# Peptides against a protein of PDB entry 5K2M, part 88

Target 1, 273 residues: chain A of PDB entry 5K2M
Amino acid sequence: MRIGITYTVLRREEMAIKERAGEFGEVVMLHEDDLLFPGNYDLDVVIIRNVSHFKALYTARLFESEGIPTVNSSRLIFEAGDKLFATLRLAGKVPVPEWKAALSEGGALRVPDSLGYPLVSKPVFGSWGRLLAKVNDRDSLEAVLEHRKWMKNPLYGIHYFQEFVEKPGRDIRSYVIGGEFVGAIYRYSNHWITNTARGGKAEPCSDPEVEELSVKAWEAFGEGALAIDIFESEKGLLVNEVNPNMEFKNAARVTGADMAGKLVEYAVEVAKT

## One batch from the design tools (peptide; made by RFdiffusion4, then SolubleMPNN)

Design b2_p16_6_s3
Fold by OpenDDE base, seed 2:
Structure b2_p16_6_s3 (fold): chain B 273 residues (1-273), chain A 16 residues (1-16)
Amino acid sequence: as target 1 above (273 residues)
Amino acid sequence: MELSEEELEALLKKYE
């Protein structure tokens, strides 16, 4: 078994994946600077750990074009890594926050007519709560829309909105790999954006409802390894988003779950299929 | 080299 691991930065996750992959076969670490295609790679599977969503997507597709399966697949990265596309999948299977999408400023200005205020404006791509805006009123909405006009990436012109969900000072991040629930954590924050990247405390989450919902959310995509962000709302549990390029160092530490091992095991299964 | 979350965020901002 020859296992490739693509990466941008060697994080604790990539180190753990490398270590565990070594138990199953030969490991080939592939930094972004080393990736050239076509490359005639002799690999049975590639674990995609590029930090950039788009780099991960294209890397996966490029390996697939050479007949090498990837974890995650380019399909999964595409569908799960875009917040709007992920919502489209999730909304058919699990409860999600109410949402609207608009393709113009004029359309976006009508979103409050259906969702009311406050709203959350989200880019369809990005991590760590970057460019999330709580929109409390019309003036704030106009300001967000005005700023979006001057952003370079045309994807910022895709206006994705959610209802503002009141959370109990935390959210849940769960992990499902190959359809198996691996673990979940609470992420605490004093800010409405509860991402651990902003200094939040993590604690184990042992809730059977979270486990069931997490598996259902994964089933909306039907493959790969996903981190699933779940809100505890007054309406119950809501699946906010999924991440096909998960960070898990805090979750692994807090839960004791062998997330790196589970990811490698799944990659080995994919290689054998 | 292990990057802090802040360093990683700063790195990502360069790739947008």
Scores: peptide ipSAE 0.028, ipTM 0.585, DockQ to the pose 0.101; fails the geometry check
Fold by OpenDDE base, seed 1:
Structure b2_p16_6_s3 (fold): chain B 273 residues (1-273), chain A 16 residues (1-16)
Amino acid sequence: as target 1 above (273 residues)
Amino acid sequence: MELSEEELEALLKKYE
């Protein structure tokens, strides 16, 4: 078994994946600078750990074009890594926050007629809460839309909105790999954005309802390794988003779950299919 | 050296 691992930065996650992959076969570390296509790669599977969503997507597709399966697949990265496309998958299977999409400023200005205020503006791509805005009123909405006009990437012209969900000072991050629930954590924050990257604390989450919902959310996509963000709302648990390029350092530390091992085991399974 | 998520974000912004 020859396992490739593509990466941008050698994080704790990539080090753990490398270590565990070594137990199953030969490991080939591939920095982004090493990736040229078409190439002659002798690999049975590639674990995609590029930080950029788009680089991960294209890397996966390029390996697939050479007959090498990837974890995650380009299909999964594409559908799960776009917040709107992910919502389209999730909404048919699990509870999600109320949402609206608009393709123009004029359309976006009508979103409050359906969702009310406050609402959350999100780009369809991006991580770590970048360009998330809590929109409390018309003036704030106009400001967000004005700024979007001057952003270079055309995808910023795709307007995705959610209802603002009141959370109990935390959210839930769960992990499902190959359909198996691996673990979950609470992420605490004093800010409405609960991402641990912004100084939040992580604690273990042991809730059977979270486990069941996480598996159902994964089943909406039906493959790969996903981190799943869940809100505790007055309406119950809501699946906010999924991440096909999960960070798990804090979750692994807090839960003791072998997330790197589970990812490698799944990749080995994919290689054999 | 382990990059914080903030440092990683800053790095990514440089390549955008």
Scores: peptide ipSAE 0.016, ipTM 0.566, DockQ to the pose 0.106
Fold by OpenDDE base, seed 4:
Structure b2_p16_6_s3 (fold): chain B 273 residues (1-273), chain A 16 residues (1-16)
Amino acid sequence: as target 1 above (273 residues)
Amino acid sequence: MELSEEELEALLKKYE
C-alpha cells in the first residue's frame, strides 16, 4: 500500500495523518511544489490536505485522471466545499437554515423580503468565517453587494444568504468519515461566528441527536470525510455547512477520537475498492 | 508551529 498525502502546510493534522498512514504502508508526502501532472504517480490512494479549496479540488481531479482515488474525491470537494452546492445536497435530507441565492444585485436586494433582517451573507467558498457578514439592514446589504462588485473572483458575484440563527453562544462541529460518526465538539464563542481558530473553546459533544443528524448529513453526499457544522436553534438542530477539508486538531484533542486514524483507514478502504 | 488565523488567511490568499 502506497499512500500519498498532499499538503500545503504541515499542520498537526497532516503530521497525525502521516504517522497513522505509516502503519498501513509506505507514505509519500507531496507538498504542493512537488505536484506536476501528468506525473505517473505510483500510489494506491491520495489523502488530499491542500489548504486551498481550489487546489485541493484540482489536485484530487488530477490524481483521479491518473486512476488514483483520492480522499476526498474531487466530486465531494466540489459539492461540499461550495456552501451553496452543499446546501442543495443537505436541504433535501436534513434541516438547514433558511437560505436564498441570487445571481444579481437586483435579486440579492429582494432576499430580505423572504429572509428578513438580520441575515447572513456568505461567499460560496471560504473558511474560518472569512467574508461572512451579518446584514442587519438595507444599508449593510447594499454595502456588501457593492463590495462584491469590486472583488476579482467571479464567484463573489454568486450571492448566498442565510437566515441569522440565534445560537446559545456555541455551535457544534461533528466529524463523519466513511459514513461513521467519529466525534463532535461544542465550539464556544461570544461572537456570532463560532470558530476555534478565532479563539473559541472546544468541549466534547456527546449527543445522540447530533450523531444521527451528522450521519444523515454525510449521507447527502454519500462518500468521504466531512466536518459538519451544526447549529442549536429554536427550531432544533440545523446543519449549517460541511467541510471536505476538515481541520480536526482541536476536536481530536478534546474528544480523544482518532480522526487521523479513521481518515487513513477510510483511505485504505478506498484504495482497495 | 501552528499558524495563526491571520497567517493561515494570508497563506490562503497566496494560494487562492
Scores: peptide ipSAE 0.023, ipTM 0.581, DockQ to the pose 0.107; fails the geometry check
Fold by OpenDDE base, seed 5:
Structure b2_p16_6_s3 (fold): chain B 273 residues (1-273), chain A 16 residues (1-16)
Amino acid sequence: as target 1 above (273 residues)
Amino acid sequence: MELSEEELEALLKKYE
């Protein structure tokens, strides 16, 4: 078994994946600078750990074009890594926050007619709560839309909105790999954007409802390794988003779950299929 | 050298 691992930065996750992959076969670390296509890669599977969503997507697709399966697949990265496309998958299977999408400023200005205020404006791509805006009123909505007009990436012209969900000072991040629930954590923050990368503390989450919901959310995509962000709301648990390029350092530390091992085991399974 | 979570985020933002 020859396992490739593509990466941008050697994080704790990549180190753990490398270590565990070594137990299953030969490990080939592939920094982004090492990647040229087409190439004659002698690999049975590639674990995609590129930081950039787009680089991860294209890297996965390039390996797949050479007959080498990837974890995650380019399909999963594409569908799960776009907040709107992910919502389209999730909405048919699990409770999600109320959402609207608009393809123009004129359409976006009508979103409050359905969602009301406050609402959340999200770019369809990005991590760590970047460019999330809590929109409390019409003036704020107009401001967000005005700023988006001047952003260079055309994807900023895709307007994705959610209802603002009041959270109990925390959210939940769960992990499902190959359809198996691996673990979950609470992420605590006094800010409406809960993210451990923004100084939030993590604690273990042991809730059967979270486990069940997480598996169902994964089943909406049907493959791969996903981190799942869940809100505790007055309406119950809501699946906010999924991440096909999951960070799990804090979750692994807090829960003791072998997330790196589970990811490698799944990659080995994919290689054998 | 272990990066703080904030330092890691700052680093990762350069690659996205």
Scores: peptide ipSAE 0.018, ipTM 0.584, DockQ to the pose 0.099; fails the geometry check

Design b2_p16_6_s4
Fold by OpenDDE base, seed 3:
Structure b2_p16_6_s4 (fold): chain B 273 residues (1-273), chain A 16 residues (1-16)
Amino acid sequence: as target 1 above (273 residues)
Amino acid sequence: PILSEEELEELKKKYA
């Protein structure tokens, strides 16, 4: 078994994945600078750990074109890594925050007629709460839309909105790999954007409802390794988004779950199919 | 080298 690992930067996650992969076979670390296509890669499977969503997507597709399966697949990265495409999958299987999509400013200005205020403006791509805006009124909506016109990437012209969900000062991040629930954590924040990277406290989440919902959310995609972001709302649990390029160092530390091992085990299974 | 959390955040800003 020859296991490739593509990466932008060696994080704790990549180090753990490398270590665990070494127990199953030969490990080939592939920095982004090492990736040229078409190429003659002698690999049975590639674990995709590129930081950029788009680099991860294209890397996966390029290996697949060489007949090498990837974890995650390019299909999964594409569908799960786009907030709107992910919502389209999730909404058919699990409760999600109320959402609207508009393809023009004129369409976007009508979103409050259905969602009301406050609402949340999100880009369809990007991580770590970047370019999230809580929109409280018409003036704020117009300002956000005006700024989007000046953004160079045409994807910023895809207007994705959610209802604003009041959270109890935390959210839930769960992990499902190959259809198996691996673990979950609470992420605490005093800000409406919950991000553990900014020094937030993490605690274990042991809730059977979270486990069941997380598996159902994974089943909306039907493959791969996903981190799942869940809100505790007055309406119950809502699946906010999924991440096909999961960070898990804090979750692994807090829960004691072998997330790196589970990811490698799944990659080995994918290599054998 | 393993990046610090701060360096990782800056990298994340760059590699959206």
Scores: peptide ipSAE 0.025, ipTM 0.661, DockQ to the pose 0.102
Fold by OpenDDE base, seed 1:
Structure b2_p16_6_s4 (fold): chain B 273 residues (1-273), chain A 16 residues (1-16)
Amino acid sequence: as target 1 above (273 residues)
Amino acid sequence: PILSEEELEELKKKYA
């Protein structure tokens, strides 16, 4: 078994994946600078750990074009890594926050007529709460839309909105790999954006409802390794988003779950299929 | 060296 690992930066996650992959076969570390296509890669599977969503997507697709399966697949990265496309998958299987999409400013200005205020404006791509806006009123909505006009990427013209969910000062991050629930954590924050990367505390989450919901959310996609963001709301648990390029250092530390091992095991299974 | 959270955030800004 020859296992490739593509990466932008060697994080704790990539080091753990490398270590575990070494138990299953030969490991080939591939920095983004090493990736040239078409190429002659002698690999049975590639674990995609590029930081950029788009680089991860294209890297996966390029290896697939050479007949090498990837974890995650380009399909999964595409569908799960776009908040709107992910919502379309999730909404048919699990509870999600109420949402609207608009393709113009004129359409976006009508979103409050259906969802009311406050709203959350999200770009369809991006991570770590980047360009999230709590929109409390019409003036704030107009400001967000005006700024979007001046952004260079045309995807900023795709307007995705959610209802604002009141959370109990935390959210849940769960992990499902190959359909198996691996673990979950609470992420605490005093800000409406809960992200452990912004200095939030993490604690273990042991809730059977979270486990069941997480597996169902994964089943909406039906493959790969996903981190799943869940809100505790007055309406119950809501699946907010999924991440096909998960960070798990804090979750692994807090839960003791072998997330790197589970990811490698799944990659080995994919290689044998 | 394992990047700090701050260094990771800067990298994320660069590679987004």
Scores: peptide ipSAE 0.022, ipTM 0.625, DockQ to the pose 0.103
Fold by OpenDDE base, seed 2:
Structure b2_p16_6_s4 (fold): chain B 273 residues (1-273), chain A 16 residues (1-16)
Amino acid sequence: as target 1 above (273 residues)
Amino acid sequence: PILSEEELEELKKKYA
């Protein structure tokens, strides 16, 4: 078996994936600079680890066009990696924060009429809490909308809002790979944006409700490897978002779960189908 | 080289 691993930067995750993949076959590391298509790659499966959502998406689709399956698939990356598209999938299966989407400033200005304040403005793409804004009032909303008009990417003109969810100083990140719950962590933060990448403490989360909800959230997409961000709200557990390009170094460390191994095992399974 | 968390954050700002 020949396992490709595409990457932008060798992170701890990519090193772990490489190491585990070596137990199943020949590993071919493919930096973004090495990727030319059509390329006639001799690979049974490719694990997509490009940092950019769009690069990951296009890389996956390009390999698929050559008949090489990817983990994650371009379909999954597309649907899960866009916050709005992910919400559309999730909302049919699991509890999610209340949300609204608007396609104009005029539409966006009416969002508080439905959701009230405070709101969270999110770009539909992006990672690590980039361009998340807590919108407490009309003036703040107008400011966010004004700034969005001057952003170069037209996707910033897609106005996605959620209710502001009060969290107990933490959120949950769970991991589901191939439909199997692999593990979960609490991510502690003193900021309303909880992300371990911002220096937050991680602790193991062992909660059967989290496990069940995580699997259901994964089932909304039905394939691949997902990190699932869950909020502990006054209304119960809410699935905030999923990530088809998951970082797991902290979760693996804290839980002891072999997330890299599980990802590779799933990729090997995909290669055999 | 394994990037530091700071280096990763800078990269994250660069990639959409």
Scores: peptide ipSAE 0.022, ipTM 0.634, DockQ to the pose 0.100
Fold by OpenDDE base, seed 4:
Order: structure tokens, then sequence, then C-alpha cells
Structure b2_p16_6_s4 (fold): chain B 273 residues (1-273), chain A 16 residues (1-16)
């Protein structure tokens, strides 16, 4: 068994994955600067850990083009890593925050007619709450839309909005790998964006409803390793988003779950199929 | 099921 691991930065996650992968076979660490295609790589599976969504997506597809399966697959990275496409999958299986998509400024300006204020503007791509905006009024909406016009990436012209969900000062992040629930945490923040990468506290979450919902959310995609962000709302649990390129150092630390091991085990299973 | 390869390729063309 030869396991590739692509990465941008050797984080705690990548170190843990490397260590666990070594128990199953030969590990080949592949920094993104070392990746050239076609490369005729001799690997049974590649674990994709590139930080950039697009780099991860293209890296996965490039290995797949050489007949090497990836975790996650390019298809999963594409669908799960786009907030709108993820919502489309999730909405068919689990409760999600109310959402609207618009393809023009004129369309976007009508979103409050359905969602009201406050609403949340999200880019369809991006991590760590980047470019999330709580839009409290018309002036704020116009400002967000104006700024989008000057952004270089055309994907910023895809306007994705959600209702603003009042949360109890926390959200839930769960982890499902190969359809198995691995663990969950509460992420505490005084800010409406509850990301631990921004200095939030993490605590274990042991809730059977979270576990069940997390598995159902994963089943909307049906493959791979996903982190799942869940809101505790007045309407009950809502699946906000999924992440096919998960950070798990805080969750692993807090829960004691072997997330790196589970990821490697799944990759080995994928390699054998 | 998630996107097929064909669907993925079509959507990639729209992202360009």
Amino acid sequence: as target 1 above (273 residues)
Amino acid sequence: PILSEEELEELKKKYA
C-alpha cells in the first residue's frame, strides 16, 4: 500500500495523517509545489490536504486522471466545497437554513423580500468565515453587491444568501468519514461567526440527534470525509454547510477521537475497492 | 449521488 498525502502546509492534521498512514503502508508526502502532471505516480490512493479548495479539487482530478483514487474525490470536493451546491444536496435530505441564490445584482436586491433582514451573504467558496457578511439592511446589501463587482473571481458574482440564524453563542461541528460518525464539538464564540480558527473555544458534543443528522447530511453526498457544521436554532438543528477539506486538530484534541486514523482507514478502503 | 464527470465538466466550464 502506497499512500500519497498532498499538502500546502504541514499542519497538525497532516502530521497526524502521515503518522497514521505509516501504519498501513508506505507514505509519500507531496507538497503542492512538487506536483506535476502527468506524473505517472505510483500510488494506491491519495489523501488530499491542500489548503486551497481549487488546488484540492484540481489535484484530486489530476490523480484520478491517472487512475489513482483520492480522498476526497474531485466530485465530492466540488459539490461539498461549494456552499450553494452543498446546500442543493443537503436540502433534499436534512433541514437547512432558508436560502436564496441570485445570479445578478437585480436578483440579489430582491432576496430580502423572501428572507427578510438580517440575512447572511456568503461567497460560494472560501473557508474560515471569509467574506461572510451579516446584512442588516438595504444599505449593507448594496455595499456587499458593489464590492462583489470589483472582485476578480467571477464566482463572486454568484450571490448566495441565508437567513440569519440566531445561535446560542455556539455551533456544532461534526465529522463523518465513510458514513461513520467520528465525533462532534461545540464551537463557542461571542461573534455570530463561530469558527475555532478565530479563537473560539471547543467542547465535546455528545448528542444522538447530532450524530443522526450528521450521518444523514453525509448521505446527501454518499462518499468521503466531511466536516459538518450544524446550527442549533429555534426551528431545531439545521445543517449549515459541509467541508470536504476539514480541519480537525481541535476536535481530535477535545473529543479524543482518532480522526486522522479514521481518515486513513477510509483511504485504505478506497484504495482496495 | 453526487455530480457525474460530465456534469462536473459542464459546471467547470461555467466557473471559467
Scores: peptide ipSAE 0.015, ipTM 0.489, DockQ to the pose 0.026

Design b2_p16_7_s1 (from b2_p16_7, 13 letters changed)
Fold by OpenDDE base, seed 1:
Structure b2_p16_7_s1 (fold): chain B 273 residues (1-273), chain A 16 residues (1-16)
Amino acid sequence: as target 1 above (273 residues)
Amino acid sequence: MEEEERRLEELQRLEE
């Protein structure tokens, strides 16, 4: 078994994945600078750990074109890494926050007629709460839309909105790998954007409802390793988003779960199929 | 806080 690991930066996650992969076979670390295609890679599977969503997507697709399976697959990265596409998958299986998509400014201006205020404006791509806006009124909506006109990436012209969910000063991040629930954490924040990367405290989450919902959310995609973001709302648990390029250092530390090992075990399973 | 913020900013630049 030869296991590739693609990466942009050697984080604690990539170090842990490397270490655990060494127990299953030969490990080949592949920095982004080492990736040239077409190439002669002698690998049974590649674990994708590129930081960029798009670099991860293209890297996965390029290895797949060489007949080498990836974890995650390019299909999963594409479907799960786009907030709108992820919502389309999730909405068929699990409760999600109410949402609207608009493909023009004129469409976006009508979103409050359906969802009311306050709204959350999200880009369809990006992490760490980048370009998230709480939109409380018409003036704020117009400002967000005006700023989007000047953004050069055409994906910023895809207007994705959610209802604003009142949260109990925290959210939940769970981890499902190969359909197995691995663990979950609470992420505490006094800000409406809850993220441990923004200084939020992490604590273990042991809730059977979270576990069941997390597995169902994973089943909406049906493959790979996902981090799942869940809101505690007055309506119950809502699946907000998923991440096919999960950070897990805080979750692994807090829960004691072997997330790196589970990821490698799944990659080895994929290599054998 | 400052080291984590700097690391986040670096990762943000690498994600774009």
Scores: peptide ipSAE 0.032, ipTM 0.716, DockQ to the pose 0.135
Fold by OpenDDE base, seed 5:
Structure b2_p16_7_s1 (fold): chain B 273 residues (1-273), chain A 16 residues (1-16)
Amino acid sequence: as target 1 above (273 residues)
Amino acid sequence: MEEEERRLEELQRLEE
C-alpha cells in the first residue's frame, strides 16, 4: 500500500494523518510544489489535504485522471466545498436553514421579499466564516452587493443567502467518514460566527439526534470524509454546511476520537475497491 | 493578534 498525502502546510491534522498512514503502508508526502501532471505517480490512494478548495479539487481530479483514487474525490470536493451545491444536496435529505440564490444584483435585492431580515450573505466558497455578512436591512444588502461588484472572482457574482439562525451561543461540528459517525463537538462563541479557529471553545457533543442527522447529511453525498456544521435553532437541528477539507485538531483533542486514523482507514478501503 | 489569529490569516491567504 502506497498512500499519497497532498498538502499546502503541515498542520496538526496532516502530521496525524501521516503518522497513522505509516501504519498501513508507505507514505508519500506531496507538497503542492512537488505536484506535476502527468506525473506517473505510483500510488494506491491519495489523501487530499490542500488548503485551497480549488487546488484540492484540481489535485484530486488530476490524480483520478491517472487512475488513482482520492480521499476526498474530486466529485465530493466539488459538491461539498461549494456552499450552494452542498445546500442543493442537503436540502433533499435533511433540514437546512432557509436559503435563496440569485445570479444578479436585481435578483439579490428581491431575496428579502421571501426570506425577510436579518439575512446571512455567504460566498459559495471560502472557509472560517470569510466574507460572511449579517445583513440586517436594505442598506446593508446594498453595501454587500456593491462590494461584490468590485471583487475580481466571478464566483462572487453568485449570491447565496440564508436566514439568520438564532443560536444558543454555540454550534455543532460533527464528523462522518465513510458513512460512520466519528464524533461531534460544540463550538462556543460570543460572536454569531461560532468558529473554533476564531478563538471559540470546543466541548464534546454526545447527542443521538446529532449523530443521526450527521449520517443523513453525509448520505446526501454518499462518499468520503465530511465535517458537518449543524445549528441548534428554534426549528430544531439545521445542517448549515459541510466541509470536504475538514480540520479536526480541536475535535480530536476534545472527543478523543481518532479522526486521522478513521480517515486513513477509509482511504485504505477506497484503495482496495 | 493572538498566534492563532495570525495562523488563520496565513491559511486564508493560502486558500485564495
Scores: peptide ipSAE 0.036, ipTM 0.726, DockQ to the pose 0.134
Fold by OpenDDE base, seed 4:
Structure b2_p16_7_s1 (fold): chain B 273 residues (1-273), chain A 16 residues (1-16)
Amino acid sequence: as target 1 above (273 residues)
Amino acid sequence: MEEEERRLEELQRLEE
C-alpha cells in the first residue's frame, strides 16, 4: 500500500495523518510544489490535504485522471466544499437554515423580502468564517453587495444567504468518515461566528441526536470524510455546512477520537475498491 | 491567541 498525502502546510492534522498512514503502508508526502501532471504517480490512494478548496479539488481530479482514487474524491470536494451546492444536497435530507441564492445584485436585494433581517451573507467558498457578514438592514446589504462587485473572483458574484440563527453561544462540529460517526465537539464563542480556529473553546459533544443527524448529513453526499457544522436553534438542530477538507486537531484532542487513523483506514478501504 | 490568529491569516492567504 502506497499512500500519497498532498499538502500546502504541515499542520498537526497532516502530521497525524502521516504518522497513522505509516502504520498501513509506505507514505509519500506531496507538497503542492511537487505536484506536476501528468506525473505517472505510483500510489494506491491519495489523501487530499491542500488548504485551498480549489487546489484540493483540482489535485483530486488530477490524481483521479491517472486512475488513483482520492480521499476526498473530486466529486465530494466539489459538492461539499461549495456552501450552496452543499446546501442543495443537505436540504433534501436534513434540516438546514433557511437560505436564498441570487445571481445578481437586483436579485440579492429582494432576498430580505423572503428571509427577512437579520440574514447572513456567505461566499460559496472559503473557510474560517471568512467574508461572513451579518446583515441587519438594507444599508448593510447594499454595502456587502457593493464590495462583492469589486472582488476579483467571479464566484463572489454568487450571492448566498442564510437566515441568522440565534445560537446558545456555541455550535457543534461533528465528524463522519466513511459513514461512521467518529466524534463531535461544541465550539464556544461570544461572537456570532463560532470557530475554534479563531480562539473558540472546544468541549466534547455526546448527543445521540447529533450523531444521528451527522450521519444523515453525510448520507446526503454518500462518500468520504466530512466535518459537519450543526447549529442548536429554537427550531432544533440545523446542519449549517460541511467541510470536505476538515481540520480536526481540536476535535481529536478534546474527544480522544482517532480522527487521523479513521481517515487513513477509510483511505485504505477506498484503495481496495 | 496572537500566534493562532497569525497562523489563520497565513492559511487564509493560502486559500486565495
Scores: peptide ipSAE 0.035, ipTM 0.726, DockQ to the pose 0.130
Fold by OpenDDE base, seed 2:
Structure b2_p16_7_s1 (fold): chain B 273 residues (1-273), chain A 16 residues (1-16)
Amino acid sequence: as target 1 above (273 residues)
Amino acid sequence: MEEEERRLEELQRLEE
């Protein structure tokens, strides 16, 4: 078996994936600079670890066009890596925070009529809480919308909003790979953005409701490896978003779960399919 | 904090 691993930067995750993949076969590390298509790649499967959502998406699709399956698939990356598309999948299966999408400024200005204030403005793409805004009032909404007009990427013209969820100073990050729950962590922060990538503390989460909800959230997509962000709200557990390009170093460290191994095992299963 | 912040900024640039 020949396992490709595409990457932008060798993180702890990519090193762990490489190490575990070496137990199953030959490992071919593919930096973004090594990727030219069409190519004659002799690979049974490719694990996609490009940092960029779009680079990951296109890389996956390019390998698939050569008959090489990817983990994650370009379909999963597309559907899960866009916050709005992910919400559309999730909303039919699991509880999600209330949301609105608008395609114009005039539409966006009416969002508070449905969601009220405070609300959260999200870009449909991007990680680590980038360009998240807590919008407390009309003036703040107008400011966010004004700034969006000057952003060059047309995707910033897609106005995605969510209710502001009051959280207990933490959120939950769970991991589901191939439909198996692998583990979960609490991510602590004194800020309303609870991302551990910003120096937040992580602790193990052992909650059967989180496990069940995480699997259901994964089933909304039905393939691949997902990190799932869950909020503890007054309404109960809410699935906020999923990530098809997960960081797991903190979760693996805190839970002791072999997330890299589980990802490789799933990739090997995909290769045999 | 500063090293993690710098790393995050670098990753943010790579994600764009």
Scores: peptide ipSAE 0.037, ipTM 0.728, DockQ to the pose 0.132

